Peptides against a protein of PDB entry 4LZF. Designs and how they scored, part 10

Target 1, 155 residues: chain A of PDB entry 4LZF
Amino acid sequence: GGRLVVFPNGTRKELSADGQTVKVMFFNGDVKHTMPDQRVIYYYAEAQTTHITYPDGMEVLQFPNNQTEKHFPDGRKEITFPDQTVKTLHPDGREESVLTDGTIIQLNPDGSKVIQFNTGQREIHTADFKRREYPDGTVKTVYSDGRQETQYPTG

## One batch from the design tools (peptide)

Design b1_p12_2_s3 (made by RFdiffusion4, then SolubleMPNN; from b1_p12_2 with P1S P9E)
Fold by OpenDDE base, seed 2:
Structure b1_p12_2_s3 (fold): chain B 155 residues (1-155), chain A 12 residues (1-12)
Amino acid sequence: as target 1 above (155 residues)
Amino acid sequence: SPLPPPPLEEPP
């Protein structure tokens, strides 16, 4: 059978019969599970936060406000906000937000910004211009010098 | 016990 160890400080350690699962219940209410798959689940009682660490380096944080953060082994980070917006931080410095309506906002390392609207319109922001692309092929550009250009679809 | 890391970002 499994065994229970009770420490003088009130911490308890439960070992499964097979030794593959370890549950530590800390005196402060924190709980640590070591699972057969070698993932570690730590629950912080005061913060009501769950932290899962995987053997491949993946980490998942679950916050009490329903925010979830994933730290991928490749350095990418993904934040799911309480409103269900998903923001990805890429190792190259690119940031991408996917809104619940399907709008995608991309911030590029060069400072440019691209918005893919759920309507199929696209807006590109650079140091030199703002450009709106329409599903019909119309493209409107406002340059930083105040010039405006409209390109009409062919056909 | 260790403290949890803070959130990377707060929701807007």
Scores: peptide ipSAE 0.086, ipTM 0.777, DockQ to the pose 0.063
Fold by OpenDDE base, seed 4:
Structure b1_p12_2_s3 (fold): chain B 155 residues (1-155), chain A 12 residues (1-12)
Amino acid sequence: as target 1 above (155 residues)
Amino acid sequence: SPLPPPPLEEPP
């Protein structure tokens, strides 16, 4: 059968009969589950935070405010905010936020920013200009020197 | 017991 070990400090350790599941209930209320699939689930009682580690190096953090963070083995990190905005941090320094309305905001390693609006418009921010691209092919550029340019679609 | 990592970013 399963085993229960109770330590003098109040920590409890439960082992399944097959030994594949281990549950440690720490004296402070924290819980550690080691699962048959080798996933480790930490629950931090005070912080009300869950931290799952996978054998492939994937990590998932669940915060009490409904924020979830995924740490991928490739170094990518994905944050799902309470409002369900998803922000991805890439190892190269690129960041991408996907808003609930479908708007995508990209921050590039070169410091440029691209906003893809749900309307099909795109806005590009660089050190030299801000540019708005419209679905009809119109492009408006405001340069850092204050110059403005409009490019019209070839009719 | 390990400490929980802080969130990478605060919600907007």
Scores: peptide ipSAE 0.094, ipTM 0.783, DockQ to the pose 0.063
Fold by OpenDDE base, seed 3:
Structure b1_p12_2_s3 (fold): chain B 155 residues (1-155), chain A 12 residues (1-12)
Amino acid sequence: as target 1 above (155 residues)
Amino acid sequence: SPLPPPPLEEPP
């Protein structure tokens, strides 16, 4: 059978019969599970936050507002917001947001921005211009000096 | 016990 240890401070430790699962219920309401697959699940009672650590260095945070954050071993971070928008922070400084409608917003380390609309249009923002590309091949550019240029598709 | 890490960003 399993074992239950009750400490004088009210902390409880449950050990499975096979010794593969350990559950610690701290006196403050926090709970720590050590699982057979070596993942550790820590629940912070006051913050209502769950923190999972994996043997490969992966970390997952689950917040009470339904936000989830993944910290990958390669340094990439992925945030799933409550609205289900997914934002990826890359180690090179690039950020990418995928909206629920399929729109992709990319922020580059050089300060440029690219929006891939769900309509197939693309918008590029640089220090020098804003450019809109249309599915038919039309390209409209508005330069920072106020000039505008339209390139029409060849028939 | 350890402190929980804060979220990286607040929702928009």
Scores: peptide ipSAE 0.106, ipTM 0.790, DockQ to the pose 0.063
Fold by OpenDDE base, seed 1:
Structure b1_p12_2_s3 (fold): chain B 155 residues (1-155), chain A 12 residues (1-12)
Amino acid sequence: as target 1 above (155 residues)
Amino acid sequence: SPLPPPPLEEPP
C-alpha cells in the first residue's frame, strides 16, 4: 500500500504503493508532485504559480495572469503573454515576437530590427537606415543622414 | 519551500 508521512510542521508526504509517485503538501499550501516520468510539478500557493521541471532540463512556468514561460534545455526561452503574443529569446541574443495578427518582430544581436507585417510588407531597421519592402517589389529606404531612395520593381 | 521565480518579462 501507499504511505503517508505527516511531519511535525504540518507538511504531508504521500507515496504511491509502487513508490513512483510522490506528493508533498507543504504547510504553506504549496504542493510538489514527483511523477513516474521524473517530471516535477510544483505549485506555489501564495503566488498561484505552477512550475514544471522535466528530466531533460525543460521547465514550464504558468502564472496566474495566464502568462506561460518555457525554458528549453538549449537555452531558448519562450514566453506566451496573456494577450497570446509569443516571444522567443534565443541563446544567441536574437528575440522574436509573433503577434496574434501574424506580425513577426525580430530583434537581432547587432541591434537591427525586422518587422514582417501581416500585409506582406517588411520593415528593416539598422543603424544606417530604415527600409520598407512592399509586396510588389518596391523598396523604400530612409538613411540616417536623411537621404531617401526608392527602388522600383523590375517589370 | 523555495519562492517561484519571477516572470522573465512583464506583459507589454
Scores: peptide ipSAE 0.079, ipTM 0.768, DockQ to the pose 0.063

## One batch from the design tools (peptide)

Design b1_p13_1 (made by RFdiffusion4)
Fold by OpenDDE base, seed 4:
Structure b1_p13_1 (fold): chain B 155 residues (1-155), chain A 13 residues (1-13)
Amino acid sequence: as target 1 above (155 residues)
Amino acid sequence: PPPQPSYPLPPLP
């Protein structure tokens, strides 16, 4: 069978019979699970936060406000906000947000921004212009100098 | 200490 070790400080350690699962219940209410797949699950009782670490360096954070974060070994972060917006932070500085309505917002390292609306419209923001692309092929550009250009669909 | 969110919450609408 499994083993239960009770420490003088009130911390408890449960070991599975095979030794592959270890559960430590700390005196402060924190819990640490070591799983057979070598992932470690930390639960911080006061913060109500779960932190899962994987052997490959992947980390998953679950916050009490329903925010979840995946921290990838390559430095990428994927944040699921309480509203279910998913934001990906890339190591190169690129950010991508996918909204629940299907809108995609990309922030590029050069400071440019691309919005792909759920309507099929696309908006591009650069230092030099703001451009709106329409599903019909119309493209409207407002340049930083105030000049405006409209490109009409061919056909 | 417990981990903190890596990115601030989006503003409420």
Scores: peptide ipSAE 0.117, ipTM 0.712, DockQ to the pose 0.058
Fold by OpenDDE base, seed 1:
Formats: structure tokens, sequence, C-alpha cells
Structure b1_p13_1 (fold): chain B 155 residues (1-155), chain A 13 residues (1-13)
């Protein structure tokens, strides 16, 4: 059978019969599970936040506002917002947001921005220009000096 | 202490 240890401060520790699962119920209502796969699930009762840590360094955070964060060992973060937008933060500083309508917004380390619309249009923002690419191959560019160019599809 | 969100919420539409 399993074992239950009750500490003087009210903290309880439950051990499975095989010793592979440990559950600590802290006096403040927090709960810590150590699982057979060595992941640790910590629940903060007051904050209603779940924090899962994996042996490879992966971390998963679940917040009461329905935000979820994945922290990868390589430094990448994936954030699912309450509105179900998914934002990926890359170690190189690149950010990518995928909206629920399929729009993708990329922020590049050089400060450029790329928007891929669900319509197949693409907009590129740089220090020098804003460019709109259309599915038919038309490209409209507005340069920082006020010049405007339209490139028509060849065909 | 409990962890906090590492990125702010997007602005409300």
Amino acid sequence: as target 1 above (155 residues)
Amino acid sequence: PPPQPSYPLPPLP
C-alpha cells in the first residue's frame, strides 16, 4: 500500500505503493505532484495557477485567465492567450503571432514586420518601405520618402 | 511565489 505522512504544520505527503508518485498537499492548499515520468506538477491554490516542469527543462504554465505558456529548453516560449491567439517568442528575438482567423504576424529581430493575411495578401514593413503583395502577383510599395510603386504581375 | 504571465495580455479589441 501507499504511505501517508502528516506533518505538524498540516502538510501531507502521499506516496504511491510503487514509490513512483508523490503528492504533497501543503498547508496553504498548494499541491505538488511528482510523476513516474519525473514531471512535477505544482498547483498554486491562491493564484489558481498550474506549473508543470519536465526533466528536459520544458515548463508549462496554466493561468486562471485561460492563458497557457510553454517554455522550451532552447529558450523559445509559446503563449496561448485567452482569445486563443498563439504567440511564439524565439530565442533570436523573432516573434510570431497566429490569430484565430489565420492571420500571421511576424516581428523580426531587424525590426521588420510581416503580416500574412488570411486572404493571401502579405504586407511587409521595413524601415524603408511598406509593401503589400496581392495573390494575383501585384505588389504595391510605399517608400519612406513618399515614393509609391506598383509592380504588376507578368503574364 | 506563484509564477506570473511572462508576456502581457494583448489589448482588448
Scores: peptide ipSAE 0.111, ipTM 0.709, DockQ to the pose 0.058
Fold by OpenDDE base, seed 2:
Structure b1_p13_1 (fold): chain B 155 residues (1-155), chain A 13 residues (1-13)
Amino acid sequence: as target 1 above (155 residues)
Amino acid sequence: PPPQPSYPLPPLP
């Protein structure tokens, strides 16, 4: 059978019969699970936050406001906000947000921004211009000097 | 200490 150890401070340690699962229930309400796959699950009772750490360096955070964060071993972070927007932060400084309506917003390390709308329109922001691409092939560009250009679809 | 969010919530529209 499993084992239960009760410490003088009120902390409890449960060991599975096979020894592969360990559950520590701290006196403050925090809980630590060590699983057979070597992942460690921390629950912080006061903060109501769950923190999962994996042997490969992956981390998963679950916050009480329904925000979830995945921290990948390569330094990438994926944040799911309470509104279900997903933001990815890349190690090179690139950021991508996917909105619930299907809109994708990309921020590039050079400061450029690309918005792909759910309508099929695309907007590109650079230091030199703002450009709107339409599904029909029309492209409108507003340059930083105030010049405007429209390119019409051929055909 | 408990971890904190690595990115703040987007401003409410």
Scores: peptide ipSAE 0.126, ipTM 0.717, DockQ to the pose 0.058
Fold by OpenDDE base, seed 5:
Structure b1_p13_1 (fold): chain B 155 residues (1-155), chain A 13 residues (1-13)
Amino acid sequence: as target 1 above (155 residues)
Amino acid sequence: PPPQPSYPLPPLP
């Protein structure tokens, strides 16, 4: 059968009969589950935060504000915000945000930004200019010096 | 100690 160990400080440890599941209920209300797949689930009672660690180094965080973070073994992070925006942080420094309206915002390591609007328009921001690309092939550029250029589609 | 969010909330529109 399973085992229950009660420690003098009030912490309790439950072991399944097969020994594959371990539940530790700490005196402060925190809970640690070790699962058969070697996933470890930490629940921090005061912070109402869940932290799951996987054997491959994957981590999942669930915060009381409904934010979820996935920390991948390769260093990538995926953050789902309470508004359901998803932001991916890549190891190379690139960031991508996908908004609920379908807009995609990319921040590049060189500091440039690309916005793909849900309308099909694209905007590129660099140190030197802001450029708007339209679905018809028109391109409007506003340079940092105030100069403006419009390139019309060929055809 | 419990972990904290690694990135701030996006700005409000």
Scores: peptide ipSAE 0.122, ipTM 0.715, DockQ to the pose 0.057

Design b1_p13_1_s1 (made by RFdiffusion4, then SolubleMPNN; from b1_p13_1 with P1M Q4I S6E)
Fold by OpenDDE base, seed 4:
Structure b1_p13_1_s1 (fold): chain B 155 residues (1-155), chain A 13 residues (1-13)
Amino acid sequence: as target 1 above (155 residues)
Amino acid sequence: MPPIPEYPLPPLP
């Protein structure tokens, strides 16, 4: 009960019997699926990339290197790299990377960087210093002028 | 009009 339309340019359009699924096979090898849930799945043949667009404005990109990008309606982006690192880009310019070992790397709009290690240590990078905070309360600071300071826990 | 392919996405940064 479906329909097949063949266009003069070589593009083909398949319609399901219920009309809820549409598949367009372009002459260049690209494929566009419109699904019953109104998501659109576009496959770029040359780039081997899949682009999914959802009715709420969510977009998902799947690249041939196994990288996945999610573009949220609020402007947030989430990138899953081939090594399974997950990077979140926030609309305010903040970036957060979660490594597979549980390490969290935060890049702030002011250029500062915070690393939360899986050991409980934290490292803060600013224009003026690098600081390492230890679970026992020890803090080591290396300043941009080469000074080094150790602050011992109060206890 | 016959359907035409969409423009390719920009390459990954």
Scores: peptide ipSAE 0.151, ipTM 0.760, DockQ to the pose 0.059
Fold by OpenDDE base, seed 3:
Parts: C-alpha cells; structure tokens; sequence
Structure b1_p13_1_s1 (fold): chain B 155 residues (1-155), chain A 13 residues (1-13)
C-alpha cells in the first residue's frame, strides 16, 4: 500500500503504492508532485501559480490570470497571454507576436518591424521608411524625408 | 529533516 509521513512542522508526504508518485503538502499550503515521467509539478499557494519542470530542462509556468509561459532549453520563451496572443522571444533577440486574428508582428534585432496582416497586406518599418505591400503587387513607400513612392504591379 | 517549501516565483512581468 501507499505511505503517509507526517512531519513535526505540519508537512505531509504521500507515496503511491508503486513508489513512482510522490506528493508533498507543505505547511504553507504549497504542493509538490513528482511524477513517474520525472516531471515535477510545484504549486505555489500564495501566488496561485503552477511551475512544471521537465527532465529535458523545459519549464512551464501557469499564472492565475491565465497567462502561460514556456521556457525552452535553447533559451527561447513562449508567452500565451490571457487574450490568447502568443509572443515568442528568440535567443537572437527577435520577437514575434501572433494575434488571434492571424496578424503577425515581428520585431527584429536591427530595430525594424514587420507586420503581416490577416488581409495579406504587409507593412515594413525601418529607420528610413514605412512600406505597405498589397496582395496585387502594389507597393507604397513613405520615406523619413517625406518623399512618397507608389510602385504598380507589372501586368 | 522535514521537507521545506521552495522559494516563491518572481511576480508576473
């Protein structure tokens, strides 16, 4: 059968009959589960936050506001916001946000920004210009010096 | 030695 250990400080430790699952209920209300797959699930009672650690170094944070963060072993981070927007932070400094409507916003390490709209239009922001690309091949550019250019598709 | 809680996570950014 399973085992229950009660410590003098009020912490309790439950062991499954097979010994593969361990549950620690701390005196402060925190809970730690060690699973058969070596995943560790820690619940912080005061913060109402769940922290999952995997054997490969993956970490998952679940916050009470429905925000979820994934920390990958390669240094990449993926944040799912309460509105279901997904933001990815890459090790090279690039950031990408995918909105619920399918719009993609990319922030590049050089300071440029690219927006891919769900309509198929694309907007590029650099230090020198803002450019709008249309699905028909039309391109409109507004330069920082105030010049404007329109390039029409070659039919 | 009884198990002790881990340090709390940093607050939400």
Amino acid sequence: as target 1 above (155 residues)
Amino acid sequence: MPPIPEYPLPPLP
Scores: peptide ipSAE 0.149, ipTM 0.761, DockQ to the pose 0.060
Fold by OpenDDE base, seed 2:
Structure b1_p13_1_s1 (fold): chain B 155 residues (1-155), chain A 13 residues (1-13)
Amino acid sequence: as target 1 above (155 residues)
Amino acid sequence: MPPIPEYPLPPLP
């Protein structure tokens, strides 16, 4: 059978019969689960936040506003916002946001920005120009000096 | 020693 330990401070510890699962119910309302797969699930009662840690270094945060963060062992972070937008922060400094409509916004370490619209249009922002690529193959570029160029599709 | 709660995570930015 399992075991229940009650500590003088009001914390309770439940041990499974096989000893593979441990549940600690802290006096402040926090709960810590240690699972057979060695993941640790910690619930912060005051913050209403769940923090899951995995043996490989993966971490998952679940916030009361329905935001979720994944911290990958490689240093990448993935944030799912309450509106279901997903933002990925890469270790190299690149950021990608995927909107619910399928639009992808990329911020590059060099300061350039790329927007892939759900319409198939693409916009590229650099220090030197803004460029719009259209599905028909038309490309419009506005340079920082005010020059404008249109490249028409061949056909 | 009895288990003690962990420190709360910093709020997300």
Scores: peptide ipSAE 0.147, ipTM 0.758, DockQ to the pose 0.059
Fold by OpenDDE base, seed 1:
Structure b1_p13_1_s1 (fold): chain B 155 residues (1-155), chain A 13 residues (1-13)
Amino acid sequence: as target 1 above (155 residues)
Amino acid sequence: MPPIPEYPLPPLP
């Protein structure tokens, strides 16, 4: 059978019969599960937040507002917002947001921005210009000096 | 020693 340990501070520890699962119920209402696959599930009672740690270094945070964060071992972070937008933060400083309509917004470390619209259009923002690329191959560029260029597809 | 709770998580960004 399993074992139950009750500590003087009110914390309780439950051990499975096989010893592969450990459940700690802390005096403050927090709960820690150590699973057979070595993942640790920690529930913060006051914050109503779940923190999962994996043996490979992956971490998952689940917040009460339905936001989820994944922290990858390589330093990348993936945030799923309550509206289901997914934002990826890369170690190099690049950020990518995928909207529910399929639009992708990329913020580059150099300050440039790329928007890939669900229509197949692409918009590039740099210090020097804004450029719109159309699916037919047309490219419209507005330069910071006020010049405007349109490049038409070669048939 | 009895197990103690872990430190609170940082606030939501």
Scores: peptide ipSAE 0.148, ipTM 0.759, DockQ to the pose 0.060

Design b1_p13_2 (made by RFdiffusion4)
Fold by OpenDDE base, seed 1:
Structure b1_p13_2 (fold): chain B 155 residues (1-155), chain A 13 residues (1-13)
Amino acid sequence: as target 1 above (155 residues)
Amino acid sequence: SETYPDGTTVTHF
């Protein structure tokens, strides 16, 4: 009970028997596929990009360079780069990058930066100082005025 | 299969 509609311009529309699946193949090579779960899959032929939209507002973009972007309903975006680094952009302006080695880099809206190294060390960058925290509890701080402080775990 | 005056063709399966 399915249907195929072929338009004069070459666009084709395929409808499933239950009407739950609709596939439009546009004359330019683009494809729009509406699925039973209400997600819509767009393929843009010239750009070779796939764009999936979900009923809850989620969107997923897949680019030909192997980059993937997820656009969440709350405004958050998650970018998986070709090198598999994952960058999350939060609505408040905070950015977090997770590197393949497990290192996490956080850029805060106030301009501060936090690096959580895969070694367990943590580095904090602010307008006033750079601070390195070590797993043993040692903390080294270099202030913008040139002062340096070391705090030991036994101190 | 039906072909309309505008050239559109509809096929039912």
Scores: peptide ipSAE 0.499, ipTM 0.946, DockQ to the pose 0.554
Fold by OpenDDE base, seed 2:
Structure b1_p13_2 (fold): chain B 155 residues (1-155), chain A 13 residues (1-13)
Amino acid sequence: as target 1 above (155 residues)
Amino acid sequence: SETYPDGTTVTHF
């Protein structure tokens, strides 16, 4: 048999029969749910935010605007925005965004930027140039000094 | 259920 404890301040604690599930409903509306798989689910009532912690160090945040954030044990963070864009932040400073149309934007630690368009075109931004690569093999480069270069697939 | 002097109540199922 399970147990229900009701404290004088209004906080409630539910214990399963096997003791593997514990649910605390705090007087302020917050909820803490400890599951048999050892994950802990926090609900913060004022912020309307859910925070799940896993034994391996993974954390998942779910915000009221439908944004989700995953915090990985290695320090990587993955943000799913309300529009379903996914942004990954790597520990080395690299950032990658995947748009719903298939476009991929990469920001590198050295400041360079790579855009892989859904059309097959790719654009590379560095301190020295901006380069556009086309599906037919044509490559157009604009250098920081204003010089322009076009490389054709046939040479 | 049990009610304690501090007002805490414990229900067993």
Scores: peptide ipSAE 0.498, ipTM 0.946, DockQ to the pose 0.518
Fold by OpenDDE base, seed 3:
Structure b1_p13_2 (fold): chain B 155 residues (1-155), chain A 13 residues (1-13)
Amino acid sequence: as target 1 above (155 residues)
Amino acid sequence: SETYPDGTTVTHF
């Protein structure tokens, strides 16, 4: 059978019969649960945060405000915000946000920005200009010096 | 259940 150890400080340790499951309930309310698949589930009572670590290096954080963060072994991070926006941070410094309406915002390491709107419009931001591309083929560019240019689909 | 001199209690199931 399993066993329960109760320490003088109030910490409790539960061990399964096979020793594959270990649950430590610390005196401060924190919990550490080691699972047979080698996942470790931490619950931090004061922060009300759950932190899961996987043997492959994956980590998942769940915050009380409903934000979730996934930390991948390759260095990529995926954040699901309370509003359900999903932001991916890539190891090369690129960031991509997908809004609930389907809009995609890409921030590039060089500082440029690309927005793909759910309407089919696309906006490109660089140090030199801001450009809007429309589904009908119209392209409007506003340069940093104030110059404006419009290209029409028919010329 | 066994209680040790240091106050630790161990219960076996």
Scores: peptide ipSAE 0.497, ipTM 0.946, DockQ to the pose 0.521
Fold by OpenDDE base, seed 5:
Structure b1_p13_2 (fold): chain B 155 residues (1-155), chain A 13 residues (1-13)
Amino acid sequence: as target 1 above (155 residues)
Amino acid sequence: SETYPDGTTVTHF
């Protein structure tokens, strides 16, 4: 059978009969649940945050505001914001945000930014210029010194 | 159930 241990400080530990499930309910309201698949579910009562750790190194955080963060074993981090925007932080420093309207914003390690609009237009930001690429092939560049250049599809 | 000197209680099911 299972086992329940109640410690003097009020912490409670439940063990399943097979020993594969362990639930610790701490005196402060925190909960640690070890599952048969070796994932560990932490619930932090004061923060109302759930933290799941997986054997492969994956971690998932669920916050009370409905934000979710996934920490991948390769160092990648994926944040789903309450508005359902998804932001991916890559180990190489790249950041990509996918907005609900389909817009994709990429921040590159060199500081440049690329916005792929849902209209098919693309905007590139560098230290030297802002460039807008249009679906018809037109490219407009505004340089940091104020110069403007338009390149037409036919040249 | 068993109660230990430190106050810990263990219940077996």
Scores: peptide ipSAE 0.494, ipTM 0.946, DockQ to the pose 0.532

Design b1_p13_2_s1 (made by RFdiffusion4, then SolubleMPNN; from b1_p13_2, 9 letters changed)
Fold by OpenDDE base, seed 3:
Structure b1_p13_2_s1 (fold): chain B 155 residues (1-155), chain A 13 residues (1-13)
Amino acid sequence: as target 1 above (155 residues)
Amino acid sequence: GSSFPPGTVVIDY
């Protein structure tokens, strides 16, 4: 019941019997799939990249190096790198990276950085100091002027 | 642990 159309330039168009699935195979190797759920799957042959667009505005890019990017309608982006690190870019400028070992790195719009280590230690970087917080309550601070301060845990 | 009493603050210059 489906239909295949082959155009003189080599482009092919396949229609499902119900007309809800459309596949266009362009002469250059690109492919466009329109699915019943209204998502559109683009394959760019030269770039070997898959691009999925959803009716709600979500977009997913899959690159040949195994990197995946999700573009959310609110402007947020989520990048899964080949090493499986996940980086989230927020509309307010905040960036968060989750490493495979569980470490979380947060870059704030003001330029400060917070690292939450998988060991429970936390490190805060500001213009004025670097501070390390330990699970036992010890806090070590190195100030920009070279001064160092250690606060030992309370009993 | 710590060899200092709880709440100790040590400052190095």
Scores: peptide ipSAE 0.166, ipTM 0.737, DockQ to the pose 0.004
Fold by OpenDDE base, seed 5:
Structure b1_p13_2_s1 (fold): chain B 155 residues (1-155), chain A 13 residues (1-13)
Amino acid sequence: as target 1 above (155 residues)
Amino acid sequence: GSSFPPGTVVIDY
């Protein structure tokens, strides 16, 4: 069993027999679905966006371009882009992007940037220099003043 | 209980 309520404005509310599921279909096409586990699934019709909220504070946004955003209770955000790149924004301001080719890009709160290439090379960007670290141990640094330094592996 | 606004349709199934 269940109950369907149709309001004069066109909004519809469907209640399951056990009362654990409530679906509200608003006159504008929006849908709000409250589930037995207390998660709420809201669909914004005009934006074609799905917004899921969980009792623990987790939120999931699904956009029409297939981008997905997860908002964690601790303040962390995880964005999965349409190309499947995953970007994590940490509460401390650190950002990390994992590309599909395995490259990892880290943006630190101090403004520094670290790129771990899929080739094994690592690049560090600071206000003072750009440094490339090679798998063989070679390190090349280009300083902001134009000075270049190469450190060769010690034998 | 609370009453529904006039024109409301309630279907129990």
Scores: peptide ipSAE 0.449, ipTM 0.872, DockQ to the pose 0.869
Fold by OpenDDE base, seed 2:
Structure b1_p13_2_s1 (fold): chain B 155 residues (1-155), chain A 13 residues (1-13)
Amino acid sequence: as target 1 above (155 residues)
Amino acid sequence: GSSFPPGTVVIDY
């Protein structure tokens, strides 16, 4: 019950019997696949890139270098790099990177930076200081004026 | 109905 249309330029259009699936194979190798769930899968042959669009506005890009990008309807973007680092770009300008070892790096819109190391140490960078928090409760702060402060754990 | 350019092949299966 399906239909295949082959155009003179070589483009092919395949329709499922129920009309819910439409696959267009362009003469240049590009493919547009409309699925029953209304997602649309674009494959760009020259770039070897897959681009999926969802009805809710979600988009997924898959690049030939194994990088994946998710574009969320709220404007958030999530990039999975080939090394499997995951970087999230938030609409408010905040950026978060999760490294493969579990380290989390947060860049805030005000320029502050927070690193949560996989060792349990935490480092905070602000305009006024750099602060290192240690698992034992020790906190070392170096202020912008060069002053240093150590807070020792209770006990 | 829709029309196709000359040389179009339509296969129903």
Scores: peptide ipSAE 0.448, ipTM 0.873, DockQ to the pose 0.890
Fold by OpenDDE base, seed 1:
Structure b1_p13_2_s1 (fold): chain B 155 residues (1-155), chain A 13 residues (1-13)
Amino acid sequence: as target 1 above (155 residues)
Amino acid sequence: GSSFPPGTVVIDY
């Protein structure tokens, strides 16, 4: 019940019997595969890149260097780098990177930075200060004017 | 008739 069409230029089109799966193999090596769930899988031969599009607008790109990018309908972008760091770019400009050791780095639209170390320590960078929070509750702040504060834990 | 260009091969299976 399936159908194969071979065009004169070498492009091939395969249709499943139920019509729910369509595979186009272009003459240049590119492939377009439409799935029953309406997911479309593109393979670009020259770039060796896979591009998946979903009905809800989600897109996934897989590059030959092992980088993966997810493009969400709300504008959020999630990049998994070859080193397995995961970086999320939010529509408001906020960026969050999760390192393989568990460290989380947050870049805020106002320019501030927050680092949550895998040790439990947290560091906050603003235009006015750099603050270090320790697991025992100690907080050390160095202000831009050179002033330093230490807040000791209570109890 | 089909709109396929001349020389197209169609296989139904």
Scores: peptide ipSAE 0.450, ipTM 0.873, DockQ to the pose 0.825

